# Peptides against a protein of PDB entry 8YVU: the designs that were tried, part 8

Target 1, 39 residues: chain A of PDB entry 8YVU
Amino acid sequence: PQLCYILDAILFLYGIVLTLLYCRLKIQVRKAAITSYEK
Target 2, 160 residues: chain B of PDB entry 8YVU
Amino acid sequence: TWLTVLKKEQEFLGVTQILTAMICLCFGTVVCSVLDISHIEGDIFSSFKAGYPFWGAIFFSISGMLSIISERRNATYLVRGSLGANTASSIAGGTGITILIINLKKSLAYIHIHSCQKFFETKCFMASFSTEIVVMMLFLTILGLGSAVSLTICGAGEEL

## One batch from the design tools (peptide; aimed at target 1 A33, target 1 (a further copy) A32)

Design b1_p10_2_s4 (made by RFdiffusion4, then SolubleMPNN; from b1_p10_2, 6 letters changed)
Fold by OpenDDE base, seed 5:
Structure b1_p10_2_s4 (fold): chain B 39 residues (1-39), chain C 160 residues (1-160), chain D 39 residues (1-39), chain A 10 residues (1-10)
Amino acid sequence: as target 1 above (39 residues)
Amino acid sequence: as target 2 above (160 residues)
Amino acid sequence: as target 1 above (39 residues)
Amino acid sequence: VKLVLDEPVP
């Protein structure tokens, strides 16, 4: 049971980090789209 | 810059709130259907006895729906309504986290006091099951609170 | 323990989906950057 | 953005 909770914590942290990275990457895609539209 | 990012992600945050609410309701209904919480000894299901999966889910669902509607219609009254709902959802989420932490402490204390070496004992099994469900609910509540707070900050930024 | 493994499965699936979405988004950013450089 | 949100999160 202790190993399961550790895995949950790692997967939860991974999910948070991936969500933040996804948001940052989405912003980059939007910035790239705006730059392409201005040309 | 951060406010503009949050505004663009408002629909995503609203969907996250609704999803969190639905999962919380599912856990609540499953636990209530499988277990008679009133006959379980101790306060290992105190969060369920308090009705948190139900009222918390309602608050998060309303907040999420209002956030989506506010983004789509872009009306001032909807923005204020969404801000109010997200503020209420943030308070509800904070209260929910507190209730879940208390429940988790009680469940862990129960396991420790009864020296649950045998997992197959009914009382120890129920306490372990409660602990697992409460941890799940806690993670979902943290996600819901994060989305509600983000939407509240976004709405507050629009009012300024 | 069984519920913990169910949570692990859900979080794992969520992590995989987010990773795939992140990779797809990263490819889109790279394509947009290349298109912007060719102009 | 809209298309990603319209994809049903399983």
Scores: peptide ipSAE 0.381, ipTM 0.801, DockQ to the pose 0.055
OpenDDE base, seeds 1, 2, 3, 4: peptide ipSAE 0.315, 0.327, 0.316, 0.318; ipTM 0.780, 0.787, 0.784, 0.790

Design b1_p10_3 (made by RFdiffusion4)
Pose (drawn by RFdiffusion4):
Structure b1_p10_3 (pose): chain A 39 residues (1-39), chain B 160 residues (1-160), chain C 29 residues (1-29), chain P 10 residues (1-10)
Amino acid sequence: as target 1 above (39 residues)
Amino acid sequence: as target 2 above (160 residues)
Amino acid sequence: CYILDAILFLYGIVLTLLYCRLKIQVRKA
Amino acid sequence: TSALLTAYHT
């Protein structure tokens, strides 16, 4: 009954999860590009 | 096979360490700049008053930088420094967890007994705001400490 | 406030959709 | 390889 930031609290978790998943994907793709471009 | 998986997956732990160090500064500067932290009737601030946002800000940052640079550049003396910085960050996080837990204990002791019936917006909106902020910081610090301890245990993997 | 939260509430849907598309594309690669 | 490089620069 006292909403706004209670619903806005899980959005910060949503942001953290996305900002970490993109970093993991970028590092993984960079490693895959390095391993595939050597030969 | 744990050691190999932890070794090959290393610099993301430094990414999440540096993200914790960067996001700790913003909260610490805003909370310590908006209002004085020594004239609170409920003495709610028991973590920002102890320097915790500025105690592990350029502390986690150096451990994340060393861990990131470790795979980028395999320096002779950088490997030794990376383990020390990881274990010092593990200790700092261990202390931060308990200080943040006693901050939650005091904030709940303030809001629990006759200070404010039901939710906030009666007399102590700052008490609920500080409680939510410190809960978010505690969760983020747990996330960061788990990665710091995983990197600490992964980095040795050998005698000395 | 509430509407401001709603405007950034769907940004996550599109961001995750593009993230899944990138994943499927990289899997194909 | 070109597909992985394109994915990296996206």

Design b1_p10_3_s1 (made by RFdiffusion4, then SolubleMPNN; from b1_p10_3, 7 letters changed)
Fold by OpenDDE base, seed 2:
Structure b1_p10_3_s1 (fold): chain B 39 residues (1-39), chain C 160 residues (1-160), chain D 39 residues (1-39), chain A 10 residues (1-10)
Amino acid sequence: as target 1 above (39 residues)
Amino acid sequence: as target 2 above (160 residues)
Amino acid sequence: as target 1 above (39 residues)
Amino acid sequence: VEELLRALRQ
């Protein structure tokens, strides 16, 4: 059970990091799309 | 350039594969050091008896290293070698998943047969611990397989 | 302990989905950047 | 690894 909780913590942290990266990437896509539209 | 970005992705996947391999190796060595698997009754540690953490880790490590070297040297022979290693790693990963699933089923069956209501019983504790380790290894193996397949696809694309 | 394993499964699935979405988004960013450069 | 982290932050 302790190992399960450790795994949960790691997976949770991984999920948070990926979510943040996804949000940043989404913002970049929007910026790139705007720049492409202005040209 | 697009090629540079793709190369960076390959390197990341290679590093991830090596890291996965190292984690699997660490788990394997820790389990072998703490538990005398050879003296444990039953097939609860069948994946460990088969040596999966070791050979799987080796395959993933070699695949990752070859991918990194191939990316850095940009030699045709290294690209082919990396593709071969990634393919072998993918096969090894698939085999590992199968072994781990079988081990998981056996472990669960053992827990069910012994009606492990008391967690502090040595046999039940070992079975539960084995199940936890097998699940962790299964997750790592799936991640490793995903990286190996991705690298294989990238390598195949470069050969075309 | 059973709940922990269920949580592990959910978090693992979430991680896979996020990874796929991240890859797709990264490809979109690249496509947008190329289109912007060609204009 | 550091270069990868930097690339992810860009």
Scores: peptide ipSAE 0.423, ipTM 0.798, DockQ to the pose 0.111
OpenDDE base, seeds 1, 3, 4, 5: peptide ipSAE 0.401, 0.379, 0.389, 0.408; ipTM 0.786, 0.787, 0.793, 0.796

Design b1_p10_3_s2 (made by RFdiffusion4, then SolubleMPNN; from b1_p10_3, 7 letters changed)
Fold by OpenDDE base, seed 1:
Structure b1_p10_3_s2 (fold): chain B 39 residues (1-39), chain C 160 residues (1-160), chain D 39 residues (1-39), chain A 10 residues (1-10)
Amino acid sequence: as target 1 above (39 residues)
Amino acid sequence: as target 2 above (160 residues)
Amino acid sequence: as target 1 above (39 residues)
Amino acid sequence: AEDLLQALRQ
C-alpha cells in the first residue's frame, strides 16, 4: 500500500508537469496563429 | 513529419530508456537484497527468478546508449547498430511484459485463493508486495518498450 | 488499497494522453514556425 | 537536454 501511494505521487507530479508544458505550448501555438493571421 | 519529430527527440528517448532501465535495475537489486526469492515458494516472484530486471535493464541501457551515440556522431554504421539494438530491446521488452503479466496473474490468484483479508500473515504480505512491485515493473517496462519502439521507428526512417 | 490502484490507472492514462497531445502541439508549433520563416 | 531546458524556459 505504501508503494502504491509513492507511485501515485510520482504520476501526479508527472501529470502536473505535463499539464504546465501543454499550457505553455498551447499559448505558443496561439501566438503563432495570431502572427500568421496578421501576415 | 512524425519521423522528423522522433528524430529530434531521439536523444531524449534514449535518455528516457536508460533511465527506465536503471530504475528497473535498482528495483530488481533492492528486491533481491531485501527478499531471498530463491527461498520463497511458488511463482509469486517468477519475473525475478527469470532475471528480467537484470537482462531487461541491460538491453534497454545498451539500446539507449547506442541511440544517443548514434545521434551525436551521426554515423551510418552507428545508426544501423542502434536500429538493431532497439529492435532487440523491443523484443526483450515484449517478453518482459509477458513474463510480468503472468507473474501478476499468479500473484492475484494467490491473493484470491488465500482470501488475504489479514495482511498480517507473512504469505499475504509477500503476495501483496510482489503484486505492487510487479505492477511498477510492468509500467516501467511499458515505458521502456515505448521508447525502444519509438527509437526503432526513428532509426528505420533514417535508413530510408 | 484498491482505490490506489484505480487512481494509478487513471493517472497513467492521463499521462499517456497528455504526452500525445503535447507531441501533437509541438508539431503544430514547429509547422507554424517553419511557415513564418518562409514568409 | 539544453534545447529541452530552453523550451522549458520559454
Scores: peptide ipSAE 0.383, ipTM 0.788, DockQ to the pose 0.145
OpenDDE base, seeds 2, 3, 4, 5: peptide ipSAE 0.379, 0.361, 0.352, 0.381; ipTM 0.789, 0.784, 0.789, 0.790

Design b1_p10_3_s3 (made by RFdiffusion4, then SolubleMPNN; from b1_p10_3, 7 letters changed)
Fold by OpenDDE base, seed 2:
Structure b1_p10_3_s3 (fold): chain B 39 residues (1-39), chain C 160 residues (1-160), chain D 39 residues (1-39), chain A 10 residues (1-10)
Amino acid sequence: as target 1 above (39 residues)
Amino acid sequence: as target 2 above (160 residues)
Amino acid sequence: as target 1 above (39 residues)
Amino acid sequence: AEELLRALKE
């Protein structure tokens, strides 16, 4: 049971990190699209 | 700047592989130190008997390290080496998943056969512990495989 | 303990979906960068 | 690891 909670913590942390990376990448795509439209 | 961002992503994947490898190695060493697998009856720890936590951890560690070194030095020979290591790690990860699934099935079958209603029985406790460890290792192996495949695709794209 | 395993399954699925979305977004960023360079 | 953490926060 304790191992399950440790796994949950690791997966939760991984999910948060991936979400932040996804948000950053999405912002980069938007910036790239805006820059390509202005040129 | 965009190439730098892509390199940072590869480095992140490499770090993830190293972390996965270290966790697998830690679990392997803890299980080997706490439990005498050779004296445990049955195939509850078949993945450990096969040495997967050790060789899998080594493959993922080498793959991650080579990926990081390849990005830092930006040499063509290192990129090819990293691609080869990532491919080998992907194959090792696939084999590891297969072994872990087989171990999980055996562990579950053992729990069902012994009607483990009493968690305080040594055999039932060991089977439950093995199942938990195998599930954790399975998740880590899938994450490692995902990172290795991602690095392989990135490396292949750089060679084209 | 059963709830912990269910949470593990949900978090694992979430991790896979986010990884796939991240890969797709990365490909889009690369395509946008190539298009901006050719213009 | 620290550079990665900084890069993730920026």
Scores: peptide ipSAE 0.426, ipTM 0.816, DockQ to the pose 0.091
OpenDDE base, seeds 1, 3, 4, 5: peptide ipSAE 0.357, 0.332, 0.342, 0.359; ipTM 0.788, 0.787, 0.797, 0.794

Design b1_p10_3_s4 (made by RFdiffusion4, then SolubleMPNN; from b1_p10_3, 7 letters changed)
Fold by OpenDDE base, seed 1:
Formats: sequence, C-alpha cells, structure tokens
Structure b1_p10_3_s4 (fold): chain B 39 residues (1-39), chain C 160 residues (1-160), chain D 39 residues (1-39), chain A 10 residues (1-10)
Amino acid sequence: as target 1 above (39 residues)
Amino acid sequence: as target 2 above (160 residues)
Amino acid sequence: as target 1 above (39 residues)
Amino acid sequence: AEELLRALRQ
C-alpha cells in the first residue's frame, strides 16, 4: 500500500507538470495562429 | 516529420531508458537484499527468479548509452550499433513484459485463492508486496520498451 | 488499497494521453515556426 | 530540449 501511494504521488506530479506544459504550448499555438491570420 | 521529432528527442529517450534501467536494477537489488527469493515457495517472484531486473536493465542501459553516444558523435558505426542495441532492448523489453504479466497473474490468483483479508499473514503480505513490485516493474518496462522502440525507429530512419 | 491501484491506472493512462497530445502540439508549434520563418 | 524549455518558460 505504501508503494502504491508513492507511485500515485509521482504520477500525479507528472500529470500536473504535463498539463501545465500542454496549456503553455496550446497558448503558443493560439498566438501563432492569430499572427498568421493577421498576415 | 515523426522521424525528425524522434531524432531530436533521441538523447532524451536514451536518458529515460537508462534511468528506467537503473530504477529496475535498484528494485531488483533491494528485493534480493531483503528477501531470499530462493526460499520463497511458489511463483510469486517468478520475474525475479528469471533475473529480469538484472539482464533487462543491462540491455536497456547499453541501448540508452549507445543511443546517447551515437547522437553526440554522429558516427555511422555508432548509429548502427545503437540500432542493434535498441532492437535487442526492444525484444528484451517485450520478453520482460510477458514475464511480468505472468507473474502478476500468478500473484493475483494467489491473493484471490487465499482470500487475503488478514494482511498480517506472512504469505498474504508477500503476495501483496510482490504484486506491488511487479506492477511497478511492469510500468517501468513499458516505459523502457517505448523508449527503445522509439530509438529503434529513429536509428532505422537515419540509415534509410 | 484497491482505490490506489485504480488511481494509478487512471493517472498512467492520463500521462500517456497527455504525452501524445504534447508531442502533437509540439509538432504543430514547430510547423507554425517553420511557416513563419519561410515568410 | 533545454532551449525549448527556456522558450516555454518565456
């Protein structure tokens, strides 16, 4: 049970980090799309 | 396009593979140090009896190291060597997954048969511990296999 | 303990999906950057 | 990867 909780913590942290990175990338893609549309 | 992305991430994949291998070695070493697997009855630790944490980690480590070196030196002979090592590591990873799945099934069956409601029974504790370790090793092996396959595809793309 | 294993499975799947999506977004950002550079 | 991480942090 302790190992399971440790794994959960690691996976949870990994998921949060990936979510933040994904959100940042999505914002960048949107900015790039807006810039391309203005040209 | 996918090949180009994989090539750019080759070093990262190699590092991930080495890290996965090291974690597998650590787990194997800890289990071997704490438990005398040879005296444990049954196939609860079949993956450990097969020595998978050891030979699997060696294959993954070699593959990862060769991939990193190949990327850094950009030499054709190293690329071929890395491709061969990654292919071997992919095969080893697949074999490891199979062994771990078999071990997991046996462990789960043991828990089910003995209706391990009392966690304090030595056999139930060992079976639960084995299940947890096998699941962790399975996840690590899947990650290692993914990295090895990715590196193999990258290496094959460079030779074409 | 069963809830922990279920959570591990969900988090693992989430991590894989996010990794794939992240890779796709990264490719899109790269394509956008190349297109902007050619202009 | 490091350059990309820096670009992502900006």
Scores: peptide ipSAE 0.358, ipTM 0.784, DockQ to the pose 0.182
OpenDDE base, seeds 2, 3, 4, 5: peptide ipSAE 0.345, 0.329, 0.340, 0.352; ipTM 0.783, 0.785, 0.791, 0.786

Design b1_p10_4 (made by RFdiffusion4)
Pose (drawn by RFdiffusion4):
Structure b1_p10_4 (pose): chain A 39 residues (1-39), chain B 160 residues (1-160), chain C 29 residues (1-29), chain P 10 residues (1-10)
Amino acid sequence: as target 1 above (39 residues)
Amino acid sequence: as target 2 above (160 residues)
Amino acid sequence: CYILDAILFLYGIVLTLLYCRLKIQVRKA
Amino acid sequence: STSFLLHVAS
């Protein structure tokens, strides 16, 4: 009954999860590009 | 096979360490700049007053920088420094967790007994704001400490 | 406030959709 | 595939 930031609290978790998943994907793709471009 | 997986998966832990260090500064500067932290009737601030946002800001940052540079450049003396910075960050997080827990204990002791019936917007909106902020910081610090301890145990993997 | 939260509430949907698309594309690669 | 991985990595 006192909404706004209570619903906005899980959005911060949503942001953290996405900002970490993108970093993991970028590092993985960079490693895969390095391993595939060597030969 | 846990050691190999932890070794090959290393610099993301530095990414999440440096994300913690960067996001700790923003909260710490905003909270310590918007209003004085020594004239609170409920003495709600028990973590920002102890320097915790500025106690592990350039502390987690250096561990994350060392861990990121470790795979980028395999320096002779950088491997030794990375383990020390990881274990010092583990101790700093261990202390931060218990200081943040006693901050939650005091904030709940303030809001719990006759200070404010039901939710906020009666007399102590800052008490609920500080409680939510500290809870978010505690969760983020748990996330950072788990990766710091994982990197600490992964980094040795050998005698000395 | 509430509407401001709603405007950034769907940004996550599109962001996750593009993230899944990138994942499927990289899997194909 | 290698060119696509290089492009995504950039």

Design b1_p10_4_s1 (made by RFdiffusion4, then SolubleMPNN; from b1_p10_4, 7 letters changed)
Fold by OpenDDE base, seed 4:
Structure b1_p10_4_s1 (fold): chain B 39 residues (1-39), chain C 160 residues (1-160), chain D 39 residues (1-39), chain A 10 residues (1-10)
Amino acid sequence: as target 1 above (39 residues)
Amino acid sequence: as target 2 above (160 residues)
Amino acid sequence: as target 1 above (39 residues)
Amino acid sequence: SVELLKQLAE
């Protein structure tokens, strides 16, 4: 049971970090696409 | 294209909010139906006593629905309404997280005070069960808050 | 305990999906950057 | 969305 809760915490943190990174990366892709379109 | 992408993202986030709300409602109703929270000693279910699963779910549902409607109809007034709803949902989510954290602390404290080494004791079992549910609700609330904040940012960007 | 394991499974699946999406997005960003550099 | 990702990948 204790290991399960620890795993939950780790997975949750991982999910948050990945979500943030995904958002940042998505913004970068969008910026790159806009820059490419303006050229 | 950007607006279309944002709209699709908003719809997805709105759906996520609705799903989160539904899950929270389901958990709330199940817990209320199975457990008589009023008879449980202590503040193990303080978040439930505060009614968070219900009002939080309602706020998230409304926010999600408004977001979806706003995206589909593409009306300026709906965008503003969605922005307002998402902002309100974000505030509600933040409050909910706070309540859940407090509940979690109380539940953990209860487990420690009673030295719940014997999980077979009814009180310890209830405390553990409460802790599990609260953790799940906390995760869902964080996801809902994230979606609401994202929708708020998107809506604010459309108004500028 | 059972709920914890269910949550772990959900979070794990979510993490995998996000990781795949992140990887795909990262590849796109790299491709966009290369294309921008060649122009 | 997965479809958006597909469109961005194209």
Scores: peptide ipSAE 0.377, ipTM 0.799, DockQ to the pose 0.149
OpenDDE base, seeds 1, 2, 3, 5: peptide ipSAE 0.380, 0.374, 0.341, 0.381; ipTM 0.793, 0.792, 0.787, 0.793; seeds 1, 5 fail the geometry check

Design b1_p10_4_s2 (made by RFdiffusion4, then SolubleMPNN; from b1_p10_4, 6 letters changed)
Fold by OpenDDE base, seed 1:
Structure b1_p10_4_s2 (fold): chain B 39 residues (1-39), chain C 160 residues (1-160), chain D 39 residues (1-39), chain A 10 residues (1-10)
Amino acid sequence: as target 1 above (39 residues)
Amino acid sequence: as target 2 above (160 residues)
Amino acid sequence: as target 1 above (39 residues)
Amino acid sequence: SVELLLKLAE
């Protein structure tokens, strides 16, 4: 049972990190699209 | 740039908030249906006794709905209303997290005091179950708070 | 303990979905960069 | 939006 809670914590942290990285990557894609359009 | 991204994802954040609220309501109703919290001795279900799954879910649902409506109609009065609702939801979420943490501490203390080596004892099982439910509710509340804060920042950016 | 495992399964699924979306987004960024380089 | 995500997925 303790291992399950540890796994939950790791997976939750992983989910948060991936969400942040996804948001950052999405912003980069949008910036690239805007730069391509102004050219 | 962050404000622009949040504005574009406002509807998604609102939907996520509503979904989180609905899940919280479902868990609250299931727990109330399966367990008679009033007959359980101690403060193991203090968060449920306080009615947090219900009022918290209502606040999150209202905030999410107002955010979606504000985005769709693009009216200034709706933006202000959504901002107010999201701020209220953020405060409610913060309060809920505090209550859940207190409940979690009490549940863990109960498990330690009763030396729950035998999982088959009804009291130990109830304490363990309560702890698991509180942890799940805590995760959902954190997600709801994150969405509400994001919507609040988005609404504040639109007013500037 | 059973609820912990259910949460683990949900978080794991969420992590997989986010990873796939992240990979797809990364490929799109690369394609956009290549297109910008050829122009 | 979900629609934008679907368009990006195409």
Scores: peptide ipSAE 0.418, ipTM 0.798, DockQ to the pose 0.143
OpenDDE base, seeds 2, 3, 4, 5: peptide ipSAE 0.417, 0.360, 0.372, 0.412; ipTM 0.803, 0.790, 0.799, 0.799

Design b1_p10_4_s3 (made by RFdiffusion4, then SolubleMPNN; from b1_p10_4, 8 letters changed)
Fold by OpenDDE base, seed 2:
Structure b1_p10_4_s3 (fold): chain B 39 residues (1-39), chain C 160 residues (1-160), chain D 39 residues (1-39), chain A 10 residues (1-10)
Amino acid sequence: as target 1 above (39 residues)
Amino acid sequence: as target 2 above (160 residues)
Amino acid sequence: as target 1 above (39 residues)
Amino acid sequence: AVELLKKLAE
């Protein structure tokens, strides 16, 4: 049971990190799209 | 097409927020239905007594719905409304996290004070159950906050 | 304890889905970069 | 929500 809670914490942290990375990547894609549209 | 992809991502975040809100609401309702919180020692379910599952779920649901509607209609006023709702939801989520953390601390303290070695003791069982529910709600709230913040940033970027 | 395992399953699934989406997005960014470089 | 997820998967 304790291992389950630890796993939850790790998975949760992983999810947060992935979400942030995804957001950053999305912003990069947006910037690239804007640059392409202005050209 | 890229705008469509971005819109789809915003919709996904909005849907995630709504789902998170609904799950929180469901958990709140289940806990309220199964447990007479009013008759339980007050500190164990402080987050429930504060009504967080209810108002938090409402705020997140409204924020998510507004985000989806704003994305679909692509109107400036809706974007601003969504941004406002997401900001409010973010604040609510932060407050909820704080309340949940306090509740967790109290629940853990209760478990320690009563030396809950016997899981089958009613009080210890309730405290453990409360802790589990609060942890789940905390995770859901953080997920909802993440989605709300993401949508807020996206909305702010569109206004610039 | 059972709730913990359910949460683990949900978080794990969420993590997998996000990872796949991230990979797809990364591939798209790479394709966009290549196209921009050839122009 | 499931439909949106499917569309995102496409």
Scores: peptide ipSAE 0.464, ipTM 0.816, DockQ to the pose 0.078
OpenDDE base, seeds 1, 3, 4, 5: peptide ipSAE 0.431, 0.405, 0.386, 0.426; ipTM 0.797, 0.793, 0.796, 0.798; seed 5 fails the geometry check

Design b1_p10_4_s4 (made by RFdiffusion4, then SolubleMPNN; from b1_p10_4, 5 letters changed)
Fold by OpenDDE base, seed 5:
Structure b1_p10_4_s4 (fold): chain B 39 residues (1-39), chain C 160 residues (1-160), chain D 39 residues (1-39), chain A 10 residues (1-10)
Amino acid sequence: as target 1 above (39 residues)
Amino acid sequence: as target 2 above (160 residues)
Amino acid sequence: as target 1 above (39 residues)
Amino acid sequence: SVEFLLKLAE
């Protein structure tokens, strides 16, 4: 059914966006850890 | 910088690429074991007839493995090899996407021409199944291409 | 249709896992920011 | 590897 393919597309986009956000947050955590170590 | 981020995630991208390749290979083998593509009329399985799941999986696997090895050993010759393999994998992925899109168009056209309203008709079932497999393969190929391109950019940045 | 539902299940699971990881990272970033501010 | 994925999740 068409609804299944639409759901696949939405979930795929969601996965990509979350992956990008996860990468950004991971970088922020690493930067924060480095800053804390330098203090 | 963005390049630093890609370098840190290089192993993850390589693993993702290998995983994608293995899934593609599994789908290819399953389709070949269940269906005799040679006896299927039309171009519904044109991507499989071209052998894309097999050679594409090989390219992605080699690229992923080389990327992981290059990251671990940090040798100049391995970096060049990984860059070459990732570039080849990127080209292969792009070609694969093109083939899959063409196959998808043919499958959809077949469904429209035969007015496949009944799922239990053999021809319509095969066309629908082909469409589903092609869509799945397309998603996997896009993921693989994304990883290969990312690794290529990372490798190119290290050479500059 | 069955393959579509399988793909949906995989993508859904992937989305849930990424969401949980994202939330954990976000909490870590907040904790790091608070600790940095108190110093 | 699975270990790498686990380290990424930490």
Scores: peptide ipSAE 0.431, ipTM 0.798, DockQ to the pose 0.121
OpenDDE base, seeds 1, 2, 3, 4: peptide ipSAE 0.430, 0.424, 0.421, 0.403; ipTM 0.798, 0.796, 0.794, 0.797; seeds 2, 4 fail the geometry check

Design b1_p10_5 (made by RFdiffusion4)
Pose (drawn by RFdiffusion4):
Structure b1_p10_5 (pose): chain A 39 residues (1-39), chain B 160 residues (1-160), chain C 29 residues (1-29), chain P 10 residues (1-10)
Amino acid sequence: as target 1 above (39 residues)
Amino acid sequence: as target 2 above (160 residues)
Amino acid sequence: CYILDAILFLYGIVLTLLYCRLKIQVRKA
Amino acid sequence: SIIDDYINSH
């Protein structure tokens, strides 16, 4: 009954999860590009 | 096979360490700049008053930088410094967790007994705001400490 | 406030959809 | 550049 930031609290978790998943994907793709471009 | 997986997966832990260090500064500066932290009737601030946002800000940052640079450049003396910075950050997080827990204990002791019936917007909106902010910081610090301890145990993997 | 939260509430849907598309594309690669 | 080539190699 006192909404806004209570619903906005889980959005911060959503942001953290996405900002970490993108970093993991970028590092993984960079490693895969390095391993595939060597030969 | 745990050691190999932890070794090959290393610099993301530094990414999340540096993300914790960077996001700790924004909260610490905004909370310590918007209003004085020594004239609170409920003395709600028991973590920002102890320097915790500025205690592990350039502390987690250096451990994250060393961990990121470790795989980028395999320096002779950088491997030794990375383990020390990881274990010092593990200790700093251990302390931060307990100080944040006693901050939650005091904030709940303030809001629990006759200070404000039901939710906020009666007399102490700052008390609920500080409680939510500290809970978010505690969760983010748990996330950062779990990665710091995982990197600390992964880094040795050998005698000395 | 509430509407401001709603405007950034669907940004996550599109961001996750593009993230899944990138994942499938990289899997194909 | 090599990352773009790797992603476009699908």

Design b1_p10_5_s1 (made by RFdiffusion4, then SolubleMPNN; from b1_p10_5, 8 letters changed)
Fold by OpenDDE base, seed 1:
Structure b1_p10_5_s1 (fold): chain B 39 residues (1-39), chain C 160 residues (1-160), chain D 39 residues (1-39), chain A 10 residues (1-10)
Amino acid sequence: as target 1 above (39 residues)
Amino acid sequence: as target 2 above (160 residues)
Amino acid sequence: as target 1 above (39 residues)
Amino acid sequence: SAVEEFIRKA
């Protein structure tokens, strides 16, 4: 049972990190799209 | 294209593969050090008895290292070698998943047959522990297989 | 304990989906960057 | 690594 909770914590942390990276990348896509539209 | 993305993430995928392999090896080593699997009756630790944490970790580590070296040196012969190693690692990962699933089924069946509602019995505790470890190993193996397959696709794309 | 394993499965699936989305978004960033460079 | 640099820039 304890190992299961540890795995949950690791997977949860991984999910948070990926979500943050996804958000940052999404902002970059938007910035790139705006720049391409201005050109 | 997906191939372009995979090519740029090849080093990351290789590192992930090595890390996954190391974690699997560590778990295998810890389990083998704490538990004498050879003296445990039944097939609860069949994946460990098969030595999967060891040979699987070796295959994944080699594939990951070759992938990293191939990316850094950009030599054609290294690309082919990495492709071969990643393919072998993918096969090994698939085999490992199969072994782990079989082990998981046996562990769950053991828990069900012995009506392990009270985990105070040593056998039920061992079966539960085995189930947890096998699940963890299964997740890690799936991650390793995913990285190996991704590297294989990347290498195949470079050959085209 | 059974709920823990279910949570593991959900978190694992979430991680896979986020990874795929991240890869797709990265492709979009690259395409947008190339388009902006050509302009 | 390139990944780390990307993470920093992203």
Scores: peptide ipSAE 0.415, ipTM 0.789, DockQ to the pose 0.173
OpenDDE base, seeds 2, 3, 4, 5: peptide ipSAE 0.400, 0.384, 0.410, 0.412; ipTM 0.779, 0.775, 0.784, 0.784; seeds 3, 4 fail the geometry check

